# Peptides against a protein of PDB entry 2YKT, part 233

Target 1, 231 residues: chain A of PDB entry 2YKT
Amino acid sequence: SRSEEMHRLTENVYKTIMEQFNPSLRNFIAMGKNYEKALAGVTYAAKGYFDALVKMGELASESQGSKELGDVLFQMAEVHRQIQNQLEEMLKSFHNELLTQLEQKVELDSRYLSAALKKYQTEQRSKGDALDKCQAELKKLRKKSQGSKNPQKYSDKELQYIDAISNKQGELENYVSDGYKTALTEERRRFCFLVEKQCAVAKNSAAYHSKGKELLAQKLPLWQQACADPS

## One batch from the design tools (peptide; made by RFdiffusion4, then SolubleMPNN)

Design b2_p30_4_s1 (from b2_p30_4, 21 letters changed)
Fold by OpenDDE base, seed 4:
Structure b2_p30_4_s1 (fold): chain B 231 residues (1-231), chain A 30 residues (1-30)
Amino acid sequence: as target 1 above (231 residues)
Amino acid sequence: SLEEKLAEFEKKLKEIEEKIEEMEKLLKEM
């Protein structure tokens, strides 16, 4: 029946969220944590490299013939520090605004969806069983009426069961239809939340990349000329 | 299957995490 088909579709949406979306989201979070850790590792390694560059700048500043190159080396290290600060800000946002929030939601969502599906299934079954019961009672009534010397005695009850069946069938169809719309809305909400959170990360990432490009583009011509300029 | 892919990803993730931890430890010891 249309109701049975729509019921199966509704259950499949909930199952898809629980068995496909949520596990995939957990994997996405895990990959995000790994990416964050790798970027933190890059930041740490870069700090050591540019701290060593500062030391080379100090030595240049102490020399008689290379003092101006000391300032260049310090500027290179400082620009890197500024770029790394932007990366750290991006990483903090990535952690706090994406990973933490997704992790909290995915854990709560498993329980929520299980309860929501169970509630839907229980109510759907209850409505279905009530319909089946009315149909069975009508069939019993008709059988009793056929064996009776006064069939007209059962006519009003037969009409009441027919009306009850019609109403219960309509209620079941509407409930299943609304259940399907609700399930699709729940799925869409989860994807929308992911997209919105990823957009926030993308904005922060764009700011990081823009600042890095700006700083390097501003200073690189100066640094390239430093060795050509006599002291 | 999705389950098989997830298991594969989890395995790869663990391997990468272990490598990162080893590298971080090495960097701190230098």
Scores: peptide ipSAE 0.000, ipTM 0.232, DockQ to the pose 0.018
Fold by OpenDDE base, seed 5:
Structure b2_p30_4_s1 (fold): chain B 231 residues (1-231), chain A 30 residues (1-30)
Amino acid sequence: as target 1 above (231 residues)
Amino acid sequence: SLEEKLAEFEKKLKEIEEKIEEMEKLLKEM
């Protein structure tokens, strides 16, 4: 029946969230933690590189013919340090605003969805059983009417059962339809939440890259001229 | 020039930020 098909669709949405979306989200969080760790590793490695660049700047500053290049090398290292600080801030946001919040939600969601599905199934079954009972009683009444010398005695009760069946069938169909809409809304809400959190990460990433570009744009022309104009 | 390229990139970043803000607003309204 249409109600049975819609019921299966509803259950499949909940199952898809629990068995596909939530495991995939856990994997996404794990991959995010790996990415965070790798970027932290980059930051650490970069520190060593730019500390070594500072040492080269010190040597230039001690030289008789390259003193001004020492200041250039120091500025290069300092600008990079500022860019790395922005990266660290972005990583903190990535951890706290995306990964932690997703991890908290996915853990709570498993319990919530199980309860929601169970509630839906229980109520759907209750409505189905009530419908089946009315159908069974109508069938019994019709058998009694066919065996009776006065079938008209049962006509009013037959009408009442027909109306009750029609109403219960309509209620079941509406409940299952609303259940399906609710399930789809629950699925959409989860994707929307992921998109919203990823948008926050994207903003922080954009800010990081913007600040880096700004700092480099201001200084790079100066650094490029340093070798042409010995002072 | 390098400066012109950087300015173009900054403009693109601003456009992306504005689009992200619009999307976030739309998502919050849903």
Scores: peptide ipSAE 0.000, ipTM 0.253, DockQ to the pose 0.298
Fold by OpenDDE base, seed 2:
Structure b2_p30_4_s1 (fold): chain B 231 residues (1-231), chain A 30 residues (1-30)
Amino acid sequence: as target 1 above (231 residues)
Amino acid sequence: SLEEKLAEFEKKLKEIEEKIEEMEKLLKEM
């Protein structure tokens, strides 16, 4: 029946969230933690590289003919330090606004979805059983009417069962339809939450890249001319 | 080229946005 098909679709949405979406989201969080760790490693390695660049700048400042290049090397190291600080701020936001919130949400969701599916299944079965009971009683009544010398005695009661079956069928169809809409809304809400959190990360990443671009665009022309204009 | 890859990604993003809009329309009609 249409109601049985829509019931199967509803259960499949809940199963897809529980068996596909939530495990995939846990994997996404794990990959995010690995990415964060790798970027923290880059930050540490970059510090060592630019500390070594500062040492080269110190040597240039102590030279007789390259003093001005010492200041250029210090500026290069300082601009990198500022860019790196922006990266660290972005990583903190990535951890706090994406990873932590997704981890909290996915842990709570397993119990919620199991309860929601169980509630839906219980009520759907209750309505189905009530419909089946009315259909069985109508069938018994019709069998009694066919064996009776006065079939008209059962006509009003037959009409009452037909009306009750029609009403219960309509209630079941509406309940399953609403259940399917609810399940799709639950799925959409989870994807929307992921998109919203990724938008926050994207904004913070854009701020990091913008600040880095601005700092480098301001200084790079000066650094490029430093070797062409001996003081 | 990097530019061709970026253009391909932008095209895929647009296709995803169109699919999202279509799904949103379907959800409103349900």
Scores: peptide ipSAE 0.006, ipTM 0.324, DockQ to the pose 0.089
Fold by OpenDDE base, seed 3:
Structure b2_p30_4_s1 (fold): chain B 231 residues (1-231), chain A 30 residues (1-30)
Amino acid sequence: as target 1 above (231 residues)
Amino acid sequence: SLEEKLAEFEKKLKEIEEKIEEMEKLLKEM
């Protein structure tokens, strides 16, 4: 029946969230944590590299013919430090605004969805059973009427069962329809939340890249000229 | 030139930003 089909669709939405979306989201969070760790590793490794660059700048500053290049090397290291600070801020946002919030939600969601599905199933079954009972009683009544010498005696009661069946059928269909809409809304909300959080991360990432570009663009012409300038 | 390429990419970035804003509006209306 249409109601049975829509019931199956409703259950499948909940199953898709619990068995496909939530596990995939957990994996996404895990991959995000790995990515964060790798970027933190880059930051750490870069510190060592630019500390070594500072040492080269010190040597230049101590030289007779390359003193001005010392300042250039120091500026290069300082610009990098500022870029790395911006990266660290981006990573904090990535952790706190995306990963932590997604992790908190996905852990709570399994219990919520299980309860929601169970509630839906219980009520759907209750309505279905009540409908089936009325249909069974109507069938019994019709059998009695066919065997009776006075079938008209059962006519009013037959009409009452027909009306009750019609009403219960409509209630079941509406309940299942609303259940399906609710399930789809729950699914959509989860995707929307992911998209919104990823947009925030993307904005923060854009700010990081912009700041880096600005800092480098400001200084790079000066650094490129440094070797052409008289000592 | 590199400058022309940068200008092209900046244009593309603006188009992406506009699409993001449209999506954000759509999400708020839901």
Scores: peptide ipSAE 0.000, ipTM 0.269, DockQ to the pose 0.188; fails the geometry check

Design b2_p30_4_s2 (from b2_p30_4, 20 letters changed)
Fold by OpenDDE base, seed 3:
Structure b2_p30_4_s2 (fold): chain B 231 residues (1-231), chain A 30 residues (1-30)
Amino acid sequence: as target 1 above (231 residues)
Amino acid sequence: ELQELLEKFEKELKEIEEKIEEMEKLLKEA
């Protein structure tokens, strides 16, 4: 029946969230933590590289013929430092605004969804059982009426059962329909939350990339000319 | 540890590239 199909769909939405979405989200969080760790590692490794570059700049500054190149090398290292500072700020946002919040939600969600599904199932079953009982009683009544010398004796009671069945059927259909809408809303809410948090991360990432581009674009022409235009 | 993470990511990138190649092949055959 339509109600049975909609019931199955409703249960499948909850199951999909619990068995597919939430595990995938946990994996997403884990991959995010790995990405954060890798970027932190890059920052650390880069520090060593640019510290060594500063040392080369010091040597240039001590030379007679390459003093101006020392300043260039120092500027290169300083620009890198500023870019890395921006990256660190982005990573803090990535951790605090995305990973931590998603992790907190996913840990609580399994119990919530299980309870919500159980509540829905219990009420759906209760309404279904009540409907089935009325249908069974009507069938018994009709059997008695067919065997009776006076079928008219049961006509009023038959009408009462028909009305009760119709009302209970409508209530069940409405309940299942609302249940399906609720389940879809729960699913959508979770995806929307993910999208919104990822948008915030993307904004912060854009700021990082913009700052890097700005700093390098400003200085690179100067650095490229340094060897061609000795002082 | 960083190197291990990078190797893992490189593997994932390779898998993505293979999928892209498969899709391109399917588009040419269509």
Scores: peptide ipSAE 0.000, ipTM 0.237, DockQ to the pose 0.039; fails the geometry check
Fold by OpenDDE base, seed 4:
Structure b2_p30_4_s2 (fold): chain B 231 residues (1-231), chain A 30 residues (1-30)
Amino acid sequence: as target 1 above (231 residues)
Amino acid sequence: ELQELLEKFEKELKEIEEKIEEMEKLLKEA
């Protein structure tokens, strides 16, 4: 029946979220944590490299003929520091606003979806059973009426069962239809949430890249000319 | 801006928790 088909579709949406979306989201979070760890490693390694560059700048500043190059080397290290600070801010946001929140949400969502599906199934079954019962009672009534000397005695009751069946069938169809719409809305909400969170990540990433580009573009010509300038 | 985003997410989480509690209550009463 149309109702049965819609019921199956509704259950399939919930199952898709629980069995495909949520596990994939957990994997996404895990991959994000791995990426964060790798970037933290890069940041640490870069710090060591640019700290060593600062040391070279100190030596240049102590020289008689290369003092000006010391300032250049310090500027290079400082620009790196500023870029890394921006990266650290981005990573902090990435961790606290994306990964942690997604992890908490996906865990809560598993419980929610299980309860929501169970509620839907219970109510759907209840409505279905009530419909089946009315249909069975109508059938019994009709058999009793056929064996009676006064069939008209049962006519009003028969009409009542027919009306009840019609109403219950309509209610079941509407319930299942609304259930399907609700399930689709729940699925869409999850994808929208992911998109919104990724937009925030993209914004933070853009700020990091923009700052780095700006700083390097400003200073690089100066650094390139430093060796050609008279002391 | 980041704080506002966090607050928004916290609100969403709270709403989910409230819905879970409501659903659990309804399931127990049924």
Scores: peptide ipSAE 0.014, ipTM 0.385, DockQ to the pose 0.024; fails the geometry check
Fold by OpenDDE base, seed 1:
Structure b2_p30_4_s2 (fold): chain B 231 residues (1-231), chain A 30 residues (1-30)
Amino acid sequence: as target 1 above (231 residues)
Amino acid sequence: ELQELLEKFEKELKEIEEKIEEMEKLLKEA
């Protein structure tokens, strides 16, 4: 029936969220942690590189003809340090707060969806059973009326059961329809959440890149001229 | 912006917890 098909679809939406979306989200979180770890590794490696650059700056400062270039090399390393500090701060927030919060959310969401599905199934079954019972009672009444010498005695009850069946059928259909809409809304909400959070991440990333660009753009002309200036 | 995002996460977590509790209560009473 239409209601049975919609019921199946509704259950499938909840099951898809629980069995596909949430596990995929857990994997997404895991991949995020791996990504953060890799970026932390890059930051560490970069630190070694720029520490070595500082050493070159020290050597320049000790030279007789390249002292001013020592300051340039130190500035280069300092700008890098500032950029990397911002990256590290972003990564800490990303890993320790955002990814952790997502992990907590997906776990709680799984419990919520399980309970929501069970509630829906229980109520759907209750309404279905009530409808079936009323239909069965009408059939019994009709059989009794057919065997009676006074069928008119059962006419009022027959009408009552017919009305009850109609009402219960409509109620079941509406409930399942609303259930399907609710399930789809729950699914959409989760995808929207991901989009919104990724937008925030993207915005923060853009800010990081912008700051890095700004710092480098400010100093780069000075550094480029350093070799052209006489010692 | 990160702070705002974290606050939203915390709010959503609390909302989920409340919904879970409500749903569990309803299931026990049904």
Scores: peptide ipSAE 0.021, ipTM 0.447, DockQ to the pose 0.025
Fold by OpenDDE base, seed 2:
Structure b2_p30_4_s2 (fold): chain B 231 residues (1-231), chain A 30 residues (1-30)
Amino acid sequence: as target 1 above (231 residues)
Amino acid sequence: ELQELLEKFEKELKEIEEKIEEMEKLLKEA
């Protein structure tokens, strides 16, 4: 029946969230933590590199003929230090705004979805059983009517069961239909949450990249000219 | 090359938005 098909679809949505979405989300969080760790490693390695660049700038400042290049090398190191500081701020946001919030939600979601599915199944079965009972009673009544000398005696009661069956069938169909819409909404809500959190990360990343681009665009022409125009 | 890549990404984003809108319509019809 249409109601049985829609019931199976509803259960499959919940099953997909529990067995596919949530495990994939846990993996996504794990991959995010790995990415965060790697970027932290980059930040640490960058510090060593630019500290060494500062040392080269010190040597230039101590030279007789390259003093002005010392300032250039210091500026290069300082700009990159500022870029790395922005990266660290982005990483904090990545951790706090994405990873932590997703981790909290995925832990709570298993219990919630199990309860929601169980509630739906219980009510769906209850309505189905009530319908089946009315159908069974109508069949019993019709058997009695066929064996009776006065079938018209049962006509009013037969009509009542037919009306009850029609109403219960409609109620079951509406309930299952609403259940399917609810399940799809639950799935959509989870994807929307992920998208919203990724948008927050994207905004922070854009700020990081914008600041880096601005700083480098302002200074790079000066640095490129430094060797051509000795002071 | 970078500009072409950006245009490609913008197109992909628009397609995703259209798919989301389509899904929203389907949800209303369901």
Scores: peptide ipSAE 0.005, ipTM 0.294, DockQ to the pose 0.091

Design b2_p30_4_s3 (from b2_p30_4, 21 letters changed)
Fold by OpenDDE base, seed 3:
Structure b2_p30_4_s3 (fold): chain B 231 residues (1-231), chain A 30 residues (1-30)
Amino acid sequence: as target 1 above (231 residues)
Amino acid sequence: MLEQELQEFEEKLAEIEKKIAEMEALLEKA
């Protein structure tokens, strides 16, 4: 029946979220943490590299013929520091606004969805059982009427059961339909949340890249001329 | 925003669990 098919679809939506989406989201979070760790490692390694560059700048500043190149090397290190500050801000946002929030939601969501599905199943079954009971009672009544010397005695009661069956059938169909819409909304909400969080990450990433591009574009011509035009 | 959503989920969860328990109890009596 239509109601049975829609019931199966509703259950499948919840099951898909629980068995496919949430596990995949957990994996996504794990991969995000791995990515964060790698970027933190890059930041740390970069600090060592540019600290060593500063040391080379100090040596240049002490030289008789390369003093001006010392300032260039210091500027290179300083620009890197500013770029790294932007990266650290991006990483902080990545951790706090994406990973932590997703982790909190996915942990709670398993329990929520299990309960939501169970509620739906229980109520659907209850309505179905009530319908079946009315149908069974109508059948019993009809059998009794056929065996009776006065069948008209049961006619009003038969009509009452027919009306009750019709109403209960409609209620069941509406409930299952609403259940399906609710389930789809739950699924969509989860994907939308992920998209929104990724948009925030993208904005922060764009700021990092923009700042880096700006700083390097400003200084790079000066650095490229330093060896050709000693002061 | 996150805290509000989490609270809403917790409240809904509690409500759902309560309703399930009530319905299950009724079904056992029938």
Scores: peptide ipSAE 0.032, ipTM 0.556, DockQ to the pose 0.014
Fold by OpenDDE base, seed 4:
Structure b2_p30_4_s3 (fold): chain B 231 residues (1-231), chain A 30 residues (1-30)
Amino acid sequence: as target 1 above (231 residues)
Amino acid sequence: MLEQELQEFEEKLAEIEKKIAEMEALLEKA
């Protein structure tokens, strides 16, 4: 029946969230933590590299013929420091605005969804059982009427059961339909939450890239000229 | 109404998948 099909669809939405979405989200969070760790590693490694560059700048500054190149090397290291600060801000956002919030939500969601599904199933079954009972009673009544010498005696009761079946069928269909809409809304809400949090990360990432581009674009022409003009 | 909502969700999903595929294709060419 249409109601049974809609019921199966509703249950499948809940199952998809519980068995596919939530485990995948946990994996996403785990991969995010790994990515965060790797980026932190980049930060540390970069510091070592640019500290070594500063040392090269110090040596240039101590030379008689390359003093001006020392300043260039120091500027390169300083620009990197500023870019690195932006990366650290991005990482903080990545951790606090994406990973932590997703982790908090996914941990609570299993209990919520289980309860929501159980509530829906219980009420759906209750309405279905009530409908089945009325249908069974109508069938019994019709059998009794066919065996009777006075079938008209049962006509009013037959009409009552037909009306009751129609009403209960409508109630069941409406309930299952609403249940399906609710389930789809729950699914959409979870995806929307993920998208919104990822958008926040994207904005911070854009700021990091923009700042880096601006700083490098400003200084790179100066650095490129440093060797062409021996003072 | 429910069928329409389902169709809209499927269409949105398909659009997202298409955009992902396009992005992947661009990354492969770069």
Scores: peptide ipSAE 0.012, ipTM 0.358, DockQ to the pose 0.025; fails the geometry check
Fold by OpenDDE base, seed 1:
Structure b2_p30_4_s3 (fold): chain B 231 residues (1-231), chain A 30 residues (1-30)
Amino acid sequence: as target 1 above (231 residues)
Amino acid sequence: MLEQELQEFEEKLAEIEKKIAEMEALLEKA
């Protein structure tokens, strides 16, 4: 029946979230943590490189013929520091606004979805059983009426069961329909949450890239001229 | 925002669990 089909669809949505989405999200979070760690490693390694560059700048500043190049090397290191600060801000956002929030959500969600599915199943079954009982009683009543010398004795009761069956059928169909819509909404909400958090990360990433491009575009011509125009 | 969303999840969970318990109790009496 239509109601049975919709019931199966509803259960499948919940199962898809629990068995496919949530495990995939946990993996996504794990991969995100690995990515974060790698980026932190890059930041640390870069610090060592530019600290060494500062040392070269110090040597240049102490030289007789390359003193002005010391300032250039210091500027290069400073620009790097500013870029790294922006990267660290992006990483904080990545951690706090994406990974942590997703991790908290996914852990709580397992219990939530299990309970939500159980609630739906329990109520669906209850309504279904009530309908089945009414149908069974109507069938019994009709058998009694057919064998009776006074069938009119059962007419009022038959009408009552018919009305009850109609009402319960409608209630069941509506409940299952609403259940399906609810399940789809639950699924959509989870994807939307992920998208929104990724948007926040993307904004911070864009700021990082823009700042880096701006700083380097501003300073690179100056640095390129430093060897050609000694001061 | 996170705290609010988590609180909403917890409240919904509690409501669902309560409703399940009520339904189970009703079915047991029938």
Scores: peptide ipSAE 0.019, ipTM 0.473, DockQ to the pose 0.015
Fold by OpenDDE base, seed 2:
Structure b2_p30_4_s3 (fold): chain B 231 residues (1-231), chain A 30 residues (1-30)
Amino acid sequence: as target 1 above (231 residues)
Amino acid sequence: MLEQELQEFEEKLAEIEKKIAEMEALLEKA
């Protein structure tokens, strides 16, 4: 029946969220944490490299003939520090605004969805059972009426059961339809949340790249001329 | 050129965020 099909669809939406979406989201979060760790590792390694560059700048500053190049090397290291700070801000956002929030949500979601599905199933079954009962009673009544010498005696009751069946059928169909819409809404909300959080991270990432480009673009011409134009 | 592309990207993101917010609002009213 139409109601049975829609019921199956509704259950399938909940199943898809619980068995496909949520596990995939957990994996996504795990991969994100791995990515964050790798980036942190890069930043740490970079710090060592540019600290060594500062040391080279110190040596240049101690020389008579290359003193100005010491300043250049220090500027290079400083620009790196600023870029690093911007990266750290991006990583903080990545962690706090995406990963942590998704993690909190996904952990709570399993229980919520299970309860929601169970509630839906219970109510759907209850309405279905009530309908079946009315149909069975009508069938019993009709059998009694066929064997009776006075069938008119049961006419009013028959009408009542027919009306009740019609009403219960309509209620069941509406309930299942609403249930399906609700399930789809739940699914869509989860995807929307993911997209929204990913957009925020993307903006922060863009800011990091933009800042780095700006800083380097400002200084690079100066650094390139440092050897050509001795002081 | 790169700066312009970045700006366009940011605008697209803002548009997407707006659409998401609108959809969420519609879903809450339903």
Scores: peptide ipSAE 0.012, ipTM 0.356, DockQ to the pose 0.106

